# Designs tried in a protein design run: peptides against a protein of PDB entry 3OAK. Part 4

Target 1, 145 residues: chain A of PDB entry 3OAK
Amino acid sequence: DDLEQYLDEKILRLKDEMNIAAQLDIDTLNKRIETGDTSLIAMQKVKLLPKVVSVLSKANLADTILDNNLLQSVRIWLEPLPDGSLPSFEIQKSLFAALNDLPVKTEHLKESGLGRVVIFYTKSKRVEAQLARLAEKLIAEWTRP

## One batch from the design tools (peptide; aimed at target 1 I119)

Design b1_p25_7_s3 (made by RFdiffusion4, then SolubleMPNN; its pose is not in this set)
Fold by OpenDDE base, seed 1:
Structure b1_p25_7_s3 (fold): chain B 145 residues (1-145), chain A 25 residues (1-25)
Amino acid sequence: as target 1 above (145 residues)
Amino acid sequence: GIPKEELEKWEKEAEKIVEEAEKKL
């Protein structure tokens, strides 16, 4: 219906915005590496984060979020950056918290690639202990029979 | 829940991500 279509469009627009923000941050960091200009700071994802969290927290959008594979963009935001560093602490914390409240199923993890990335956060030695525990909690929930 | 074979696949892929990220340091 009209409402369903409206919600789909909103989620797809957010998905696009997230992907653009991620790419802009990648471009910024690549330029930083190339030029040595340490004043270049990647902040596009951080700027958009409040909007992302707001959407992910809405229970009435859960089906729309999952059906449109917004988790693919969440996965992209969690991937290591060009210099090998990880997304900001705030991004990790906020996204893991938001994921905890979504009815994520195996099929969503497969189509988004999020499963392997969250497992990565349980393995990486560069992840803060607090965030590693959050990642472990998610894996435990998703692996329930 | 996640099938065992799928979980093992993701674990191997996650290890590759760890390796690739560490090489850049």
Scores: peptide ipSAE 0.661, ipTM 0.944, DockQ to the pose 0.849
OpenDDE base, seeds 2, 3, 4, 5: peptide ipSAE 0.659, 0.658, 0.656, 0.660; ipTM 0.944, 0.944, 0.943, 0.943

## One batch from the design tools (peptide; made by RFdiffusion4, then SolubleMPNN; aimed at target 1 D83 I119; its pose is not in this set)

Design b1_p26_1_s2
Fold by OpenDDE base, seed 5:
Structure b1_p26_1_s2 (fold): chain B 145 residues (1-145), chain A 26 residues (1-26)
Amino acid sequence: as target 1 above (145 residues)
Amino acid sequence: MEELWKKFREEGERLAKEAEKRYEEF
């Protein structure tokens, strides 16, 4: 009980941190567009990425991750940015790798919105071929009976 | 399941089109 609650809180804190990082990067990019100041660089997600990967890779946290809809934050990190650009290649690669090892079910894809976004990665002409193939692999796995 | 994935596909394709439009405008 105590451990379960501790793990839930840990995941929820990470979820919050991820959402904040995403918003800060969006704010930075919007300001860059508005002001033309090319010195403004969105770095918050990249800074947090190692922690995200560490948590997502822990098998003992899989249920906690899925139950608390951490995949919603993963989805947010993968979505195209306001200017239509994609998150960094490293973020894409790391998150798709992590998704490949999670027991993701259709219900998680629905509640997180991740289903739509992964399909996006199979349709976007600006996604690297290796990641598009990985996205297709995930969809194939998730649609299996 | 079939209808849900149909929705995912439609939304994903729309997202791609919209993102491309924005990207080309910047």
Scores: peptide ipSAE 0.677, ipTM 0.946, DockQ to the pose 0.916
OpenDDE base, seeds 1, 2, 3, 4: peptide ipSAE 0.670, 0.664, 0.668, 0.676; ipTM 0.944, 0.944, 0.944, 0.946

Design b1_p26_3_s4
Fold by OpenDDE base, seed 2:
Structure b1_p26_3_s4 (fold): chain B 145 residues (1-145), chain A 26 residues (1-26)
Amino acid sequence: as target 1 above (145 residues)
Amino acid sequence: SELEKEIEETKKVLEESEKEYEKLFE
């Protein structure tokens, strides 16, 4: 199926782009820590965020997103950074909103590691209260019978 | 340092989160 193949390739390309963006931000912050150069700002994820949100919001891509484990890249984007900080508020808010609309199943949580990270957001003192509550909502939904 | 403390706290919470995850999803 040509369409299915096209969609798979689209998602896999985005997955790669997301992973690269995350790594570049990590590298930037590591260098900032090592050199003390406060002018170094991690912005690669922020730059790519609109594209990520656009893809995650498309209902017709849900199966492709889940089947290709794009949630692993979402997990990576949500993980704490080398300096212990979290991704920007906007990234958190956008990704949690997108997750709320995806038909995420236990198998997807396990293969992506997303469940652990979302639980982290219910616990971390660095998370805004409104996002912590949203994280709690997601966990509750994912653990419902 | 304050930075080190923040990193350590983050790691601690991640470890706790892992334990909770195992209980909830496995």
Scores: peptide ipSAE 0.557, ipTM 0.917, DockQ to the pose 0.880
OpenDDE base, seeds 1, 3, 4, 5: peptide ipSAE 0.549, 0.553, 0.549, 0.546; ipTM 0.915, 0.917, 0.916, 0.915

Design b1_p26_4_s4
Fold by OpenDDE base, seed 1:
Structure b1_p26_4_s4 (fold): chain B 145 residues (1-145), chain A 26 residues (1-26)
Amino acid sequence: as target 1 above (145 residues)
Amino acid sequence: ELKEIQEETKKLLEESEEEFEKLFYE
């Protein structure tokens, strides 16, 4: 119906925006590595984060989010950066919090690649303890029969 | 050092993929 179509389009637009933001940050950091210019700072994801959180927090969008594989973009945002660093603590915290409230199923984890990335967060020494624990919690929940 | 971090990250991602397959496919 009209509402469903509207919501699909909204989520798909956000997905695109997220992907663009991620790529711009990657480009910035790659340039930083190449040039040594430490003034180059990747800020695109951080700028878009409030909008992402707002959408992810809406219960009425859960199905649309999952059906359109927005979690793929969430995965991309959580992936390690070219310099080996991780996204900002705030990005990690916000996204993990949002994931905790979504009815994520195995199929979503597979199609998005999010599962392996969250597992990464349970293992990485660069992850804050509180977020590592949250990642572990998510994995435990998602692997429950 | 940067290279080492990148290599470590790559390795950890590979291990995470393997673990994912074990947890969700096996």
Scores: peptide ipSAE 0.702, ipTM 0.950, DockQ to the pose 0.738
OpenDDE base, seeds 2, 3, 4, 5: peptide ipSAE 0.700, 0.701, 0.701, 0.699; ipTM 0.950, 0.950, 0.950, 0.950

Design b1_p26_5_s3
Fold by OpenDDE base, seed 3:
Structure b1_p26_5_s3 (fold): chain B 145 residues (1-145), chain A 26 residues (1-26)
Amino acid sequence: as target 1 above (145 residues)
Amino acid sequence: MTKEEYEKWLKEAEELLKKAEELYEK
């Protein structure tokens, strides 16, 4: 119906915005590596984070989020950056908190690639302990009995 | 996820981790 279509379009627009933000940050960091210009700072994801958190926190959008594979963009935001660094602590914290409240199923993990990345966070020694524990909790919850 | 899926993604995650650690400088 009209509402469902509106919500789909809203989520797809956010998905596009997230992907653009991620790519711009990647481009910035790649240029930083190539030129040595340390004044180049990747800030696009951080700027968009409040909007992402707002959308992910809405229970009435859960189905739309999952059906449109917004988790693919979440996965992209969590991946290591070109310089080997991880996204900011705030991005990690916000996204893992949001994932904890979503009814994520195995099919969503497959189509988004999120499973691999969350497992990465359970193994990395550079991840804050509180977030590593949350990542482990998610993996446990997503594991079939 | 199944055990098979976990093991597959674990392998991929370890490769991702290896690459990230090789690139990262303190």
Scores: peptide ipSAE 0.700, ipTM 0.950, DockQ to the pose 0.757
OpenDDE base, seeds 1, 2, 4, 5: peptide ipSAE 0.591, 0.591, 0.589, 0.589; ipTM 0.928, 0.927, 0.925, 0.925

Design b1_p26_5_s4
Fold by OpenDDE base, seed 4:
Structure b1_p26_5_s4 (fold): chain B 145 residues (1-145), chain A 26 residues (1-26)
Amino acid sequence: as target 1 above (145 residues)
Amino acid sequence: MTKEEYEEFKKEAEKLLEEAEELYEK
């Protein structure tokens, strides 16, 4: 219906914005690595984070989020950066928290690639303990029958 | 997810971990 279409478009726009933000940050970080210019700061994801959190937190958008594979963009935001470092603490925390409220199914984990990334966070020694526990909680929830 | 699916994701995660660790510089 009209509402579903509207919501789909909204989520798809956000998905695109998230992907662009991620790429811009990657470009910035790569340039920083290449040039050594420490004044180059990746800020695009951080700037968009409030909007992402807002959308992910809305129960009425859950189906739309999952159906349009917004989790792919969430996965992208959680992936290691060009230098092997991890996204900011706030990004991790916000996204893990938001994911906890979504009815994520295995199919979504597969199509988004989020499954391996969240498990990564349970294993990485560079992940803050608090966030590792959040990741573990997600995995536990997703492994329930 | 099933145990099998978890193990599959785990294998992929370990690859990702290896790659990230190789890139990471303190």
Scores: peptide ipSAE 0.662, ipTM 0.943, DockQ to the pose 0.766
OpenDDE base, seeds 1, 2, 3, 5: peptide ipSAE 0.657, 0.661, 0.658, 0.651; ipTM 0.942, 0.943, 0.942, 0.941

## One batch from the design tools (peptide; made by RFdiffusion4, then SolubleMPNN; aimed at target 1 R75 L109 K110 I119; its pose is not in this set)

Design b1_p27_1_s1
Fold by OpenDDE base, seed 3:
Structure b1_p27_1_s1 (fold): chain B 145 residues (1-145), chain A 27 residues (1-27)
Amino acid sequence: as target 1 above (145 residues)
Amino acid sequence: SLEELKKEAEELLEEAEKEWKKILESL
């Protein structure tokens, strides 16, 4: 119906925005690496984060989020950056919190690649302990028979 | 170093991938 279509379009637009933000941040960091200009700060994801969190937190959007593979964009946002660093703690914390409330199924993890990345967060020494534990929890929940 | 950080991240991603595949196989 009209509402369903509206929601799909909303999620797809956000997905696109997220992907663009991620790429812009990657570009910024690559430029920083190339030029040595440490004043170059990747800010696009951070700027968009409130909108992402707002959408991900809406229970009525859960099906739309999962059906449109928004988790792929979440995965992208969580991936290590060109300089080997991880996205900001706030991004990590916010996204993991949001993931914790989504009814994620195995198929969603497969099609998004999110499973691999979340496992990464259980292993990286650069991840805060609280988030590593949450990542472990998520993996356990997502993979329960 | 930058290279070390990147290498570490890549290695961990590879390990994560292996673990993820094993998990999927068990489901």
Scores: peptide ipSAE 0.644, ipTM 0.940, DockQ to the pose 0.860
OpenDDE base, seeds 1, 2, 4, 5: peptide ipSAE 0.640, 0.640, 0.642, 0.643; ipTM 0.939, 0.938, 0.939, 0.939

Design b1_p27_1_s3
Fold by OpenDDE base, seed 4:
Structure b1_p27_1_s3 (fold): chain B 145 residues (1-145), chain A 27 residues (1-27)
Amino acid sequence: as target 1 above (145 residues)
Amino acid sequence: SLEEQREEAKKLLEEAEKEWEEWLKSQ
């Protein structure tokens, strides 16, 4: 119906915005590495984060989020950056909190690649302990019989 | 170093991928 279509379009637009933000930050960081210009700061994801959090936190959007594979963009945002560093703590914390409240199923993990990345967060020494524990919790829930 | 940091991340991602794939096969 009209509402469903509206919500789908809303989520797909956000998905595109997230992907663009991620790529812009990657480009910025790559250029920083290549040129040594320390004035280059990757801020696109941080700028968009409030909007992302707003959407992900709405229970009534859960089905739309999952059906449109927004988790793929969440995965992209969580991936290590070109220099091997991680996205900001705030991004990590916000996204993991949102994931904890979503009814994520195996099919969503497969189509998004999120499972692999969350496992990464259980292994990286650069991840805060509280988030590593949450990552482990999520993996346990997602992989339970 | 930055190179070491990058290689560490790459290694861990590869390990994570293997673990994920192994789990998928067990389903």
Scores: peptide ipSAE 0.648, ipTM 0.942, DockQ to the pose 0.913
OpenDDE base, seeds 1, 2, 3, 5: peptide ipSAE 0.642, 0.646, 0.647, 0.646; ipTM 0.941, 0.942, 0.942, 0.941

Design b1_p27_2_s4
Fold by OpenDDE base, seed 2:
Structure b1_p27_2_s4 (fold): chain B 145 residues (1-145), chain A 27 residues (1-27)
Amino acid sequence: as target 1 above (145 residues)
Amino acid sequence: MEKLIEELEKMGEERLEEEKKKKELLE
């Protein structure tokens, strides 16, 4: 199926782009810590965020997204940064909103590691209340009987 | 990064039983 291959390649390319963006931001912040150069700002994920949100919001891509474990890259984007900080408010908000519309199942949570990261967001004292509520909503949906 | 992930996991395990159940289900 040519369409299936096209969609797979599209998602896999985005997955790579997301992983690269995350690593570049990590490298930037590590360098910031090592050198003390406060002018170094991690912005690669923020720059790519609109594209990520656009893809995650397309219903016709849901199966491809889940089958190719794009949620692993979403998990990576939600993980703490080298300095212990969390990703920007906008990244958290946008990703939680997008995840709410995906038919995520337990198998996807396990293979991506996304579940335990989102649980962290429900309980961390340094997470904004609004975002903690969104994370809690996701956990509730994913743990339905 | 692996160290930070470990910290997240430890935080989750220190929660109440109900939260532990959720964590167990989603891991």
Scores: peptide ipSAE 0.050, ipTM 0.637, DockQ to the pose 0.051
OpenDDE base, seeds 1, 3, 4, 5: peptide ipSAE 0.025, 0.027, 0.028, 0.026; ipTM 0.623, 0.538, 0.511, 0.536; seed 5 fails the geometry check

Design b1_p27_3_s2
Fold by OpenDDE base, seed 2:
Structure b1_p27_3_s2 (fold): chain B 145 residues (1-145), chain A 27 residues (1-27)
Amino acid sequence: as target 1 above (145 residues)
Amino acid sequence: SAEQEERERLLKEGEEETEKLLELEEK
């Protein structure tokens, strides 16, 4: 129906925005390294984070979020960057908190690739202990029979 | 770098572990 279509479009737009933000930040960081211009700061994800958190926290959007594979974009935001660096602590904390409240199923993990990245957070020595524990909790929940 | 090496290693491990979990559930 019209409402369903509206919600789908809303989530898909956010998905695109998230992907663009991630790429722009990568481009900024790469250019910073290439040129040595320390004034280049990757801020696109940070700017969009409040909107992402707002959407992910809405229970009435859960089905739309999962059906449109928004988790793929969440995964992208959580992935370690090509240079090995991690997204900001705030991004990590916010997204893991949001994931904890979503009814994620194994099919969503497969479609999004989120499982691989969350497992990374359970193992990386560079991840804050509190977030590693949250990652472990998520994995445990997602693997429940 | 060490961070890049960790990234590659742990993402690979995560992928393998995830695949195993998915295979078990699908059966």
Scores: peptide ipSAE 0.638, ipTM 0.912, DockQ to the pose 0.094
OpenDDE base, seeds 1, 3, 4, 5: peptide ipSAE 0.635, 0.640, 0.639, 0.636; ipTM 0.911, 0.913, 0.912, 0.911; seeds 3, 4 fail the geometry check

Design b1_p27_6_s1
Fold by OpenDDE base, seed 1:
Structure b1_p27_6_s1 (fold): chain B 145 residues (1-145), chain A 27 residues (1-27)
Amino acid sequence: as target 1 above (145 residues)
Amino acid sequence: SLKEEAKKILEESEKEWKKWLEEVEKE
């Protein structure tokens, strides 16, 4: 099926772009820590965020997103940064909103590592209350039989 | 430090996640 193949390739390309953006931001922050140059700002994920949100919001892409483990890249974007800080509030808010509308199953949580990270957001004091509550909601939904 | 705090919470989260998985997979 040509359409199915096209959609798979689209998601896999986005997955790659997300991983690259995350690594570039990590490199920037590591350099900032090493050199003390406060002018170095990690902006690659923020620049790509609108595209990520656009894709994640498409109902017709849900199966393709889950089958190609795009949630692994979502997990990477949500992980703590080299200095222990969290990604921007906007990234957190957007990704959690998207996760709330996806039919995520246990197998997807396992293969992506997302389960552990969402639990992290229920525990960290650096997370805004509204997002912590949403993280708790997701965990509750995923633990229901 | 902030980094140490994040590491600690992540480790705790991993333990909780594993316990949850064990229960889900036993059902």
Scores: peptide ipSAE 0.642, ipTM 0.925, DockQ to the pose 0.814
OpenDDE base, seeds 2, 3, 4, 5: peptide ipSAE 0.639, 0.646, 0.640, 0.642; ipTM 0.925, 0.926, 0.925, 0.925; seeds 3, 4 fail the geometry check

Design b1_p27_7_s2
Fold by OpenDDE base, seed 5:
Structure b1_p27_7_s2 (fold): chain B 145 residues (1-145), chain A 27 residues (1-27)
Amino acid sequence: as target 1 above (145 residues)
Amino acid sequence: DEFVEELKELLTLSEEELLELLREERE
């Protein structure tokens, strides 16, 4: 129906925006390394984060989020950067909170690759303890028999 | 479920091994 189509398009647009933001930040960080220009700061994801949080927190969008594989973009945002650094704490905190409230199923984990990334967060010593515990909680839920 | 078993297997890996795995997936 019209509403469903509207919501699909909304989520797909956000998905695209998230992917672009991630790539732009990577480009910025790479340029910072190459040039030594410490004034270069990756801010695209941070700028978009409020919009992402707003969408992910809406119960009426849960099915649309999952059906359109927005979790793939969530995965991208959570992934360690090529140099191994992690996204900002605020990004991590916001996304894990959102994941905790979504009815994520194994099929969504498969198509997004999110499971592997979350497992990384259970192991990383660079992750804040509170988020590592939340990651563990999520993995436990997703691996229940 | 095969996928669940895969996730459980990944839990046996170290941070470094998982990091490498994630890097390979992006390439």
Scores: peptide ipSAE 0.654, ipTM 0.943, DockQ to the pose 0.896
OpenDDE base, seeds 1, 2, 3, 4: peptide ipSAE 0.649, 0.649, 0.652, 0.653; ipTM 0.943, 0.943, 0.944, 0.943; seed 4 fails the geometry check

## One batch from the design tools (peptide; made by RFdiffusion4, then SolubleMPNN; aimed at target 1 I119; its pose is not in this set)

Design b1_p28_1_s3
Fold by OpenDDE base, seed 3:
Structure b1_p28_1_s3 (fold): chain B 145 residues (1-145), chain A 28 residues (1-28)
Amino acid sequence: as target 1 above (145 residues)
Amino acid sequence: SELEKLKKEAEELLEEAEKEWEKWLASQ
């Protein structure tokens, strides 16, 4: 119906925006690596984060989020960056919190690749302990029989 | 270099994560 269509379009637009933000940040960091210009700061994801959190936190959008594989963009946002670093603490924290409230199923993990990345966060020594614990919690929930 | 080490570490951990993820998937 009209609402479903509207919501789908909303999520798909956000998905595109997230992907663009991620790529721009990657480009920025690659340039930083190449040039050594430490003034180059990747800020696109951070700028978009409030909007992402707003959407992910809405229970009425859960099905739309999952059906449109927005989690793929979440996965992209969580992946290690070209300089080997991880996304900002706030991005990690916000996304893990949002994921914790979503009814994520195996199919969503498969189609998004999110499972692998979250497992990564349980293992990385670059991850804050509190976030590693959140990642563990998510994996435990998702891997329950 | 530091960059190389960080990148390699991330890649290795991603590979490990992938293996664990695939193992889990196979068990479902």
Scores: peptide ipSAE 0.540, ipTM 0.914, DockQ to the pose 0.854
OpenDDE base, seeds 1, 2, 4, 5: peptide ipSAE 0.522, 0.530, 0.528, 0.526; ipTM 0.908, 0.911, 0.910, 0.910

Design b1_p28_1_s4
Fold by OpenDDE base, seed 3:
Structure b1_p28_1_s4 (fold): chain B 145 residues (1-145), chain A 28 residues (1-28)
Amino acid sequence: as target 1 above (145 residues)
Amino acid sequence: SELEELKKEAEKLLEEAEEEWEEWLEKE
């Protein structure tokens, strides 16, 4: 199916872009720590966020998103940064909102590692209360028998 | 330093989260 193949390629390209953005931000922060240059700001994920949100919000892409393990890249974006900080509030809020509307199954959580990271967000005191509550909600839904 | 402390805290919580996730998987 040509359309199916097109959609797969679209998601895989986005997945690659997300991974690159995450690594570039990590590199920037590591360099800032090493050099002390406070002018170094990690902005690659923020720049790509609108595109990520747009894709994640499309119902017709849900199966393609899950089948191609795009959630692995979502997990990567949510992980703590080298300096121990978390991604921006906007990134957290946008991704959690998107996750709330996806038909995520246990198998997707396993293959992406997303389950562990979302649990982290239920535990961290550095997470905004509203997002911590949403993380709790997601875990409860995903772990229902 | 503050940076080191935040990093260690994050690492600790990730380890705890991993343990909890593994426990959930075992129960499923």
Scores: peptide ipSAE 0.486, ipTM 0.893, DockQ to the pose 0.908
OpenDDE base, seeds 1, 2, 4, 5: peptide ipSAE 0.472, 0.476, 0.482, 0.476; ipTM 0.887, 0.888, 0.891, 0.888

Design b1_p28_2_s1
Fold by OpenDDE base, seed 4:
Structure b1_p28_2_s1 (fold): chain B 145 residues (1-145), chain A 28 residues (1-28)
Amino acid sequence: as target 1 above (145 residues)
Amino acid sequence: SELEEQKEEAERLLKEAEEEWEEWLAKQ
């Protein structure tokens, strides 16, 4: 129906925006590494974060989020950056909080690649303890028999 | 360098995470 179509389009637009933001930040950081220009700061994901959080926190959008594989863009946002550093703490915290409230199933983890990246967050010493514990909780929930 | 080591660590851990994920999937 009209509402379903509207919501699908809304999520797909956000997905595109998230992917663009991630790529722009990657480009910025790569250029920073190549040129040594420390004035180059990756800010696109941070600027878009409030919109992402707003969408991910809405229970009525859960099915649309999962059906349109928005988790792929969430995975992209959580991946290590070109220099091996991690996204900002606020990005990590916000996304993991949102994931904790979504009815994520194995099929969503497989099609998004999110399972691998969340496991990474259980392993990296650069991850804050509270988020590492949350990552472990999510993996435990997602891998329950 | 510290930067190169940071990058290599992340790449190694991603590889390990991938292997663990695939191992879990194989058990399903």
Scores: peptide ipSAE 0.681, ipTM 0.945, DockQ to the pose 0.904
OpenDDE base, seeds 1, 2, 3, 5: peptide ipSAE 0.679, 0.681, 0.680, 0.679; ipTM 0.944, 0.945, 0.945, 0.944

Design b1_p28_2_s3
Fold by OpenDDE base, seed 3:
Formats: sequence, structure tokens, C-alpha cells
Structure b1_p28_2_s3 (fold): chain B 145 residues (1-145), chain A 28 residues (1-28)
Amino acid sequence: as target 1 above (145 residues)
Amino acid sequence: SELEKLKKEAKEILEEAEKEWKEWLEKE
């Protein structure tokens, strides 16, 4: 099916772009730590965020998103940064909102590692209360028998 | 330093989260 192939390729391209953005931001932050150059700002994820949100919000892409393990890249974007900080509040908020609307199953959590990271957000003191509560909600839903 | 504290805290919480997640997986 040409359409299926197109959608798969679309998601896989986004997945790659997300991974690259994450790595570039990590590299930038590490360089800032190493050199002390405070002008170095990690902005690649923020720049790509609108595209990510657009894709994640499309109901017709849900199956393609899950089947291609795009959640792995979502997990990567949510992980703590080299300096121990978290991604921007906007990234957190947007991704958690998107996750809340996806039909995520246990198998997707396993293959992406997302479960561990979302649990992290239920525990971290640096997470805004509203997002911590949402993280709790997601975990409760995903772990229901 | 503040950086060291933040890194340490994040690492510790992540380890706790990993442990908890593994426990959940075992129950599923």
C-alpha cells in the first residue's frame, strides 16, 4: 500500500529528525559545560517541537506512530539532560498532552522505554505539579489490568 | 556545585524510576 508506505516513511523521518535534534542539544549543552560559554543554547528540540506536536495530534497517524516506535524518540526528548536539567516546560507539556490522547499499550511502553521516563516525572521535584499529576494519570492508565 | 547536585539528583531519581518500572513490568 503506497499510502501506508508514505506514512511509515513520514514517521520514520520525523523519528530520525527528533533523534538528531536531541543529540545536537546534548552536544550543545556538553560544550557549554566544558567551555563555560553561556551563549551556547540548546534549541533544536524547541525548533522541531511544532512539527512533532502536529504529527502526534493526528488521529489518523496514531497506528503509524505506535507501530514505528516514535515513542522512543518521545522518550529521548523527555529524558534528563547532561546537566541534570529537564527539557523545557513547553516540551514536557506538549508531549504529555499528546501522550494523553494516544492509545498507548504496554508493548509500546516496553519497546520505547517511555514507562520508565514517565515514572521519573512522577518522582522528580523539578517537574511542575500539573505535569507530575498528568504523569501519574498516564501511569495509572497504562498499568491497568 | 549546583550542577553536580542536579546531575546526582536526576541520576538517583532515574534509577528509582527504572526500578519501579521493572517491578511494574514483572507484575504485568
Scores: peptide ipSAE 0.527, ipTM 0.909, DockQ to the pose 0.927
OpenDDE base, seeds 1, 2, 4, 5: peptide ipSAE 0.523, 0.524, 0.524, 0.521; ipTM 0.908, 0.908, 0.908, 0.908

Design b1_p28_2_s4
Fold by OpenDDE base, seed 3:
Structure b1_p28_2_s4 (fold): chain B 145 residues (1-145), chain A 28 residues (1-28)
Amino acid sequence: as target 1 above (145 residues)
Amino acid sequence: SELEELKKEAEELLEEAEKEWEEWLKKQ
């Protein structure tokens, strides 16, 4: 199916872009720590966020998103940074909102590692209360018998 | 330093989260 192939390629390209953005931000922060240059700011994920949100919000892409393990890249974006900080509030808020509308199954949580990271967000005191509550909600939904 | 402390805290919480997730998976 030509359309199916097109959608797969679209998601895989985004997945690659997300992974690159995450690594570039990590590199930037590591360099800032190493050099002490406080002018180094990690902005690659923030710049790509609108595109990510746009894709994640499209109902017709849900199956393609899940089948291609885009959630692995979502997990990567949510992980703590080299300096121990978390991604921006806006990134957290946007991704959690998107996750709330996706039909995520246990198999997707396993293959992406997303379950572990969302549990982290239920435990961290550095997470805004509203997002911690949403993380709890997601875990409750995903772990229902 | 503050940076070292925050980094350590994050790592510890991730380890705890991983343990909880793995325990949950074992019960499924």
Scores: peptide ipSAE 0.512, ipTM 0.904, DockQ to the pose 0.915
OpenDDE base, seeds 1, 2, 4, 5: peptide ipSAE 0.501, 0.510, 0.506, 0.503; ipTM 0.900, 0.903, 0.902, 0.901

